# Designs tried in a protein design run: peptides against a protein of PDB entry 8OXM. Part 137

Target 1, 371 residues: chain A of PDB entry 8OXM
Amino acid sequence: FKAEFRLAGGVNLPKIIDCVGSDGKERRQLVKGRDDLRQDAVMQQVFQMCNTLLQRNTETRKRKLTICTYKVVPLSQRSGVLEWCTGTVPIGEFLVNNEDGAHKRYRPNDFSAFQCQKKMMEVQKKSFEEKYEVFMDVCQNFQPVFRYFCMEKFLDPAIWFEKRLAYTRSVATSSIVGYILGLGDRHVQNILINEQSAELVHIDLGVAFEQGKILPTPETVPFRLTRDIVDGMGITGVEGVFRRCCEKTMEVMRNSQETLLTIVEVLLYDPLFDWTMNPLKALYLQQRPEDETELHPTLNADDQECKRNLSDIDQSFNKVAERVLMRLQEKLKGVEEGTVLSVGGQVNLLIQQAIDPKNLSRLFPGWKAWV

## One batch from the design tools (peptide; made by RFdiffusion4, then SolubleMPNN)

Design b2_p16_7_s2 (from b2_p16_7, 12 letters changed)
Fold by OpenDDE base, seed 3:
Structure b2_p16_7_s2 (fold): chain B 371 residues (1-371), chain A 16 residues (1-16)
Amino acid sequence: as target 1 above (371 residues)
Amino acid sequence: DEENMKEIDKLILEAK
């Protein structure tokens, strides 16, 4: 370890430390305090297993289908070390940075990211119809620009093409794996893009097993497939490469049903793996930007003395775990809304759900569904 | 495989 550290910024002031490995290579690490990294660590292990399944299949191996992973070392319930994702940028930072964001650079006459957010916040408590109308107005006046990421980073046409393909494959693989695992909270700051590979890195894996559906504003999409995400694929959009990569990923997941169920069952009943949504976490995830100032939850350790009958908590937990396993089994059988679908039918339904402006308009404004 | 080549060819045609 080097004696010097840098602050990454943000409320928890995470420390960036430089470490020399036994191989003599310097590696940056992010030391997070006050966050439970156990969930991230467990989900990274599940992603590594999914990658192993994808590498065993000839069709997914030829397509280089993989979900990008990072190393997580949980040190305690409130601290851990992350491998810093060097050479990555949050897609939100590229797209909607206030000064130099791609939307401002390429679409200077469109609504600002702030105007879009304000309009959607004004209707947050309104009907679904009013939310839909305002979302459509926002979308009309905020046109996608994420195609320019690959164009800016990769000037050689052959490299540009290869990187756009790598991006599209990364979106497809992470979308299907994320759907199977019920990964939520896929806002534009929780998805990084690698500036060299054009692959996505999903971070902050604290909403899994469809726990995003029990948020105060429930998640209505299976994964992030917003207009900018699609624009990054180029002219084919969700057709061709993206669809086929989703189908091939889903085929491998469905053919690995017994393995995936066994793994998830062990994880759901691990007493060290808190995957359940709690009211404080739900409040934190859907806080208003204006309300960030006062909610220092002094988690006084002492108020855990609500001895709710251990039996009723355990029974409620077991019933939630059983429902998660049943829903995972349904997904892996292609059961959607009580109907058994083919791989192509299931993937098509998921794509349609993810791009539906009615579903997107219902999301929490902080998710930025117009981006 | 021939499908991957057809995808590449399609994407090359759409990138022109």
Scores: peptide ipSAE 0.005, ipTM 0.379, DockQ to the pose 0.013
Fold by OpenDDE base, seed 2:
Structure b2_p16_7_s2 (fold): chain B 371 residues (1-371), chain A 16 residues (1-16)
Amino acid sequence: as target 1 above (371 residues)
Amino acid sequence: DEENMKEIDKLILEAK
């Protein structure tokens, strides 16, 4: 390790440290403080297992369908080392970073990212109808620009095309696997894009098994398929490559039902893997930017030893775990809203749910559903 | 360049 560190910014002030490997190569590492990286480590192992399933299938292997993984070394319940995804940028940083963001550069007459966020925050406590109307106004005046990522990074047309395909495949694979695992909190800072491969890297995997649905503002989409995410696919959008890659990923997941259920069952009952949503975590994830200054000191996880009898906690936990397993089994059978769907029918429903402006308008404003 | 990208996208749509 070098003695010097840089701050990455944000609430937890993660430290960027440079490490020299035994190979003499410098590698940047992110040291997160006050975050439980055990969830990320476990979810990376699940993603590696999903990648193994996808590589065994001829159709998904031919399409190079994989989820990008990174190494996580948890050091404590509140600290760990992330292998920093060298050459990645948060999609939010590219799209909406101050005056240098792609929206400002390519759409200077549209609403600013700040204006969009302000408008959606003003209606946060309003009806679903009022949220929808304001979301549609925001969307009308904030047009997608993520197509320019590949255009800026890949000047050669043949390389550009290959990278746009890699991006589309990465979105499809991560969307379907993320849906199966019930991955939440897919805001624009939790999704990185690799500047060389155009593949997505999902970080901050602490909202899993549909625990995003029990947030104070419930998650209403199965994965992030917002207008900028779609714009990065090019003119075909969700049709053609994306849909076919989703279907082939879903087919492999459904055909691997027994394996996936067994793995998730082991994880749900692992006493070291706290996947359950707690009120403090829920408050932290949906905190207002204005409230960021005051709440920093009191996220001591230790003080909510509410002396509930161990037996009542265990029974409540087991019932939640059973419900998660039942819902996972339904997804892997193609059971949606009490109906058994084909792979194509299920993927179509998930795409429609993810792009529905009514669902998107109901999300927490910090999720930035207009991006 | 944006026109060339639209033309490439069109060619990709016509080739599918």
Scores: peptide ipSAE 0.013, ipTM 0.433, DockQ to the pose 0.015
Fold by OpenDDE base, seed 1:
Structure b2_p16_7_s2 (fold): chain B 371 residues (1-371), chain A 16 residues (1-16)
Amino acid sequence: as target 1 above (371 residues)
Amino acid sequence: DEENMKEIDKLILEAK
């Protein structure tokens, strides 16, 4: 290990360290403290399985539909090492960095990212109508710029076009697999983009199996398909390549129902895999910058209330696991809102739900649904 | 690589 480290940013201030492997190669590692990497490790295994299914199907293999994976080594319940995704940047860093973010560079007369966040935080406890009106005002004065990522990184027009297609395919694959696994909306810092491939890497997979729906501000979208995510696809947006790649991914997932159910069942009942949402995790994921000061770890939550009967905890866990499996089976059958849909009908519904400004306006403002 | 170019060309043609 080198003696120097860098901070990757974020609340947990993960450390980027350089290490020399036994092969003499330098590797950058991300060391997370105070975070459970077991969920990330498990979700990477599920993504590898989904990639195997996608690679076996001729239509998805020809389209090179894959989810980018990274190596995770969990060391404890509160520490681990990630293979740092070299040559990647968080989409949030590219878009809304305060100094050199693409919104500031290309749209200097629009609202700042801070002004947008402030406006949406002011209405966080307001009606859905008030949230929608303010979200529409924010969207009007904060126009998408993510198209410029590929334009900045890929100067050759043929390469630019290929990389925009790679991006669109990556968004489609991750959106559909993310929906099946119930990843929901993704914070803009937890979506990395590869500066060479234009493919997305999803990190920090701490919300899965629709546990985002039980957050203090519940998720209202099946996956992140915000205006900047769509803008990166170019002029066709969600139509053409994106829609077709979603349909082909969904077709493979639905045709692999038995395999997916069996593997997710094993994972849900793994005693080492804590996928359930707890109040502390929920608070952390939707924490306000102002609330950081008052979370003194009152370590003195007395051990006494944890004596809820082991039997009632196990029964509650099993009922949640069964509900997750039932909902996964419904998704894989194309059951949406009690109706069986075709692959095209299901994908269309999911796209419409994900881009609906009424759904986006109801999301937690800290996750920046206007970006 | 040629099959990938044909699929890209097909995706371009189907995106028109």
Scores: peptide ipSAE 0.000, ipTM 0.374, DockQ to the pose 0.013
Fold by OpenDDE base, seed 5:
Structure b2_p16_7_s2 (fold): chain B 371 residues (1-371), chain A 16 residues (1-16)
Amino acid sequence: as target 1 above (371 residues)
Amino acid sequence: DEENMKEIDKLILEAK
């Protein structure tokens, strides 16, 4: 290991360390010191299975539809080494870095990322109508720039076009797989982009099975399809390549229902896989910058009064696991709001839900729905 | 393939 480390962005301040392997190759590693990497490891195995299903289907294989995976080595319940996705950057770092973010470079007369965040934080406790109005004002004065990522990284027009297609396919595959698994907390620091492939890498997979819907500010979108995410696709946006790749991914997932249900069932009942949202985790994920100072998790050992009978906890857990499996089965049947949809109908509904400014305006301000 | 060609043609027209 080199003595030098870099900080990756995010609340847990993960350390990027350079390690020389026994093969003499330098490898960048991410050391997380506060996260349970077991959740990430389990979700990476599920993504590898989804990739296997996508590679077996001729139509998804021809389109190279894959969700990017990374190696996770859990060291303890609170520490582990991730294979740092070498040559990746958080989309938030590229777009809204304080010093030289793409919004500041390409749109210097727009609102700053700080002004946008401040405006949305001021209305966080307000009505949905007031949140919507302020969100629309923010969006009008903060125009998308993510098209410039591929333009900066890929100067050859043929390479640029190929990489924009790779990006669009990666967004489509990860959006549909993420929706099926109920992946939440898709803020701009939890999504990396590969600077060579233009593919997305989803990190911090601890909010799964729609547990984002039970956060203090519930998640209202099936996946991240914000204006910058769409701008990176180019002029066709969500139409053409993106929609078709979503439909083909959804078709493979729906046709693999039995396999997906069986594997998720095993994971939901694995006592080593804590997928349930707890109140402390919920508070941590939606902490306000003003509250960062005082909540050292004093593990106040008042473990005593929530001696709700172990039987009532187990019964409550089993009921939540059953509801998760039922909802997964509904998604894989195309059941949305009590109606059975075709693959095209289901994908269309999910796209409309993900781009709806009413849904986006209701998200936690830390999710940065205007980016 | 045909839709990728139409999108290429559109991009070539917009890059002119």
Scores: peptide ipSAE 0.011, ipTM 0.377, DockQ to the pose 0.013; fails the geometry check

Design b2_p16_7_s3 (from b2_p16_7, 10 letters changed)
Fold by OpenDDE base, seed 3:
Structure b2_p16_7_s3 (fold): chain B 371 residues (1-371), chain A 16 residues (1-16)
Amino acid sequence: as target 1 above (371 residues)
Amino acid sequence: MEENIKKIDELIEKAK
């Protein structure tokens, strides 16, 4: 390790450290404190397994279908080391940065990202109809620009086309794998894009197994397929390459049902793998940007006294784990809302759910469903 | 954890 560190910013002040490997290569690492990286580490292992399944299948291998992974080394329940995703940027930073975001640069007469957020926050406690109307107004006055990412980074037309294809494949693979695993909290800061490969890197994997559906504002989409995500695919949108890559990924996942169920079962019953949603985590994920000031967690140590009968906690946990396994089995059989669907039918349903403005308008405003 | 990681690795190897 080098003696010097940098701060990455944010509330937890994560430390960026440079490490020299035994190979003489410098590697940048992010040391997070006060964060449980065990869930991220476990989910990265599941992604590596999914990649192994995708590489074994000839159709997915030919398409280079992979979910991007990063190294996670949990050191404790409150600390760990992440591989720094060098050459990546949050899609939110590219799209909606206040100073030089792509929306401001390419659409200067549209609503600002701040105006969009404000409008959606004003209706947060309103009816679904009022949320939908305001969301449609926001969408009309905030047009997608993510096509310009590949155009800015890749000036050669042949390279540009290849990178847009790599992007589309990455979105498809991560969307289907993420759906199978019930990955939530896919806001624009939790999705990075690699500036060289145009592939997505999903970070902060703390909402899995559909636990996003039990948030105070439930998640209503299977994955992020918002207008900018679609715009990055170019003129074909969700049709052609994206749909075919989703279908081929889903086919491999469904054909690997036994392996996926066995692995997820082992993980759900690991006493060190806390995947369940708790009220404090739910509050943190859906906190208002204005409320960041006062939640000093006074961890008063004294609330140890709720020795709730270990038996009732274990029974409640086991019932939730069984429900997660049953729902995973349904997904892998193509059972949606009590109906057995083909791979194409299931993928079509998921795409329609993900792009439905009624579903998108119901999301927490911090998710930025208009981006 | 380490035992479950080993079990997952063994399951991945058996699926080879």
Scores: peptide ipSAE 0.023, ipTM 0.548, DockQ to the pose 0.019
Fold by OpenDDE base, seed 5:
Structure b2_p16_7_s3 (fold): chain B 371 residues (1-371), chain A 16 residues (1-16)
Amino acid sequence: as target 1 above (371 residues)
Amino acid sequence: MEENIKKIDELIEKAK
C-alpha cells in the first residue's frame, strides 16, 4: 500500500488507498470504515442477477443495458475493502467541488453550491410551499452543466456521441432497477461516473426496499433524475433513448417477477442482512453539517430494557418484510397508487415523479436536489 | 449470509 490516501466524499469519509499488487499493477482501493459492506455486497449480487436478466433479453442486450457493479470484499462487520472503481469520480465532485467544480467553471455568475445549500437548509423546517419557492429560486440561479462532462472527457465527436449514449443507458438501467429494489440515498456523492465509459456506478447501497421513505425527511422521488442528470443526456433529455431504455428495463424486470421476488425474499429473511432502517442510521444519514462536531455517538445505549419481548420484535420485523415483498410484487405488476399501469404508463409516472420540482423541493438538503 | 449468497448464486446460475 502507498502511504498516501485520498478521501472520497460522503459522511463515512472512505479512504482511497493505492496498492501495488503482486503482479506489479497499481490498483486503487476504497477502504470504508464504520460501514457494513455486507449490504453493498448483497446488493451487488442482486445487480449482477439483474444484469444476467438484461443480457438474456435480446432488446436489452442489443441496447447494452447494464448496471455497473464493483467488487466488495468485506473484511469485518465495520470495515472492508471495496474495489475502488479506478477511473471513476463522484458526480458531486465533478459538479460542485468548491475549487474547480463544473458549475463554478461554466456558470461563474450563478449561485455557488454553498449558497444553494444554505438557502435550502434555511427552509428545511418550513412549509412545503416555502421549500418549493426557494427551490425554484435556487434552480433559476443554478443552471445545469453536466453536459460538459462528456465534452471535457471525449474530444472526438463520434466518441462523445457514443459515451453520451452509454451515460443515458446507464442512468435508465440503474434508475429502473434502483426503483424496483427501492434504492434510496442517491445523493451526488453516492453516484460515481466512469471517466472512460461515461457509465454510472451506484455506491452505498444501505438504503434499500424503500427505507428512504421512513427517514425523518422522507424520500419523495423514485430515483435521481435531477436537472444535471438530465443535462448529461443532451438535448433530448428524458425523451427518446432514456425513456425507451427505462421501458425495456422495466419490461425485463416485470417479466422476471418470480425470480426477483424469490431472491428478495431470501435476502429480507437473512438474519445477517440488516436492511431495516434504525433510528440511529436515520439520524446519521440526515445529520446536518453543523451537527457533525458533537455527536460522537457515545453509545451510552442506556439499556432501557424495553424488554419488548423478542417475539414482538420478530413479529414487527416479519410484518415489515411482508410489506416490502407486497410492494415489490405491486411494482413488478405495474401497480402504482392502486392502479395497474402498462410498462409505458409506469415508466412515465416514475419519470414525472422524479422530475417534479414539488417532490424535489421536499428532499433533505444534503441530497442536493437542485444539482 | 454465505448460504443465502450460495442460494442467490444458484438462482443466478439457474437464471444463466
Scores: peptide ipSAE 0.014, ipTM 0.567, DockQ to the pose 0.020
Fold by OpenDDE base, seed 2:
Structure b2_p16_7_s3 (fold): chain B 371 residues (1-371), chain A 16 residues (1-16)
Amino acid sequence: as target 1 above (371 residues)
Amino acid sequence: MEENIKKIDELIEKAK
């Protein structure tokens, strides 16, 4: 490792360190402090397994359906080293994080990212109807621009077309696998895009097994399929390549039901794998930008464990784990809202749920559902 | 963790 580090910014101030491999190549690493990377490490293994299942199936292998994975090395309960995805950028950085964001560059007369966020924060505690109306106003005055990512990065038309297909396949694969695993907190900083492959890299896997539904503002979408995500697919949007790749991914997941259930069962009962949502984590994930100044949540995990009878905690945990397994089994059978759906029917329902502006308007404003 | 990683790896290998 080099002696020098850079700060990546954000509340936890992760350290970017460079390491020289035995091959003499420099590799960037991210050291997260005060964050439990064990969940990310476990979820990366589940993604690697899903990739193995997808590579065995002829139809998914032919389509090169894969989830991008990265190496996670947990160092402690509150620290670890991530393989920094060199040549990736958060989709939020490209779209909205600065005055040079794609929305500002391509749509200078639209609302600013700040204006959109402010409007949605003002209605955060309002009715679903008021949230929907303001969300529709925001969406009308903040048009998608993510198509320009591939156009800026890939000037050759043949390369551009291949990369747009790679992007669309990556979104489809990660959306379906993410839905099966109940992956939440898919805000624009937790999704990276590779500037060379146009594939997505999902980071911060700390909301899984539908634990996003028990947040103070519940998650209302199965995955991120917002207007910019769709715009990156080009003129066909969710139709054609995306839908077919979702269906083929879902087919492999449903046909692998026994394997997926067995693996998730082993994970849910791992005493070292804390997948449950706690109130402090929930507060941290849905903090207001205005509240960033005072809450140093010292996530002292130590203080709250002491006083609940071990037996009542264990029984409550087991009931939640059983419910997660039952819901996973339902998803893998195509059971949605008490109805058994075909692969095409299930994928269609999930797409409709993910693009529904009523569902999107109900999300926490920090999720940036208008992007 | 390491044991369950190993069990997952074994399950991945058995699923092969």
Scores: peptide ipSAE 0.020, ipTM 0.556, DockQ to the pose 0.020
Fold by OpenDDE base, seed 1:
Structure b2_p16_7_s3 (fold): chain B 371 residues (1-371), chain A 16 residues (1-16)
Amino acid sequence: as target 1 above (371 residues)
Amino acid sequence: MEENIKKIDELIEKAK
């Protein structure tokens, strides 16, 4: 390891460290502290399995449908090493960086990212109607710019077209697999884009199996398909390539039901895999910037051993695991809202749910559903 | 930038 490190930002201040391998190659590593990387490691294994299924199918293989994976080495319950996704940038950094973000560069007369966030935070405790109205005002005055990512990075028009297709395929594959696994909406800093391939890398997989629905502000979308995500696809948006890639991915997932259920079952009952949402994790995921000052660690939460009988904890866990498996089975059968849908019908419903401004307006403002 | 957008639109129309 080199003696120098960089901070990657964020609350946990992960350290970027350069290391020389036994092969003499320099590799950048992300060292996370105060974070359990076991969930990320497990989800990467599930993504690798999904990739294997997608590569076995001729239609998805021809379309090069894959989820980008990274290496995770959990070292403890509070530390691990991630392979740094070299040549990637968070989509949030590209879009809404305060200094040089694409919104500021291409839409200097639109609302600032801060103004948008402020407006949506002011209505956070208001009615769904008030949230919707303010979200529509924000959307009108904060127009999508993510099309410019591929235009900045790929100056050759033929390369640009291929990279926009690679992006669209990556969004489609990750959206459908993310829906099946219940990843929900994704914070803009937890979606990386590769500056060479235009493929997405999903990081920080701490919300899975629809646990986003039990957050203080519940998730209302099956995956992130915000206006900027759609804008990156170009003029066809969610139609054509995206829709077809979603359908082909969903076909493979539904046809692999037994394999997916078996693997997810093993993972849900793994005592080393804590996928359940806890109140502290929920608070952390939906923290307000203002609330960072008052979380003095009152370490004096006495060990009131709430001797919740080990039996009641285990029964509660098993009931949640069973519900997750049942819902996964429903998704893989195309059961939505008690109705069995075709692959095309299911994919259409999911797309409509993901792009609906009413659903987007109800999301946690910290996750920036207008971006 | 605008000239590249126009060339891209022309290439998209030719690829239809």
Scores: peptide ipSAE 0.007, ipTM 0.347, DockQ to the pose 0.014

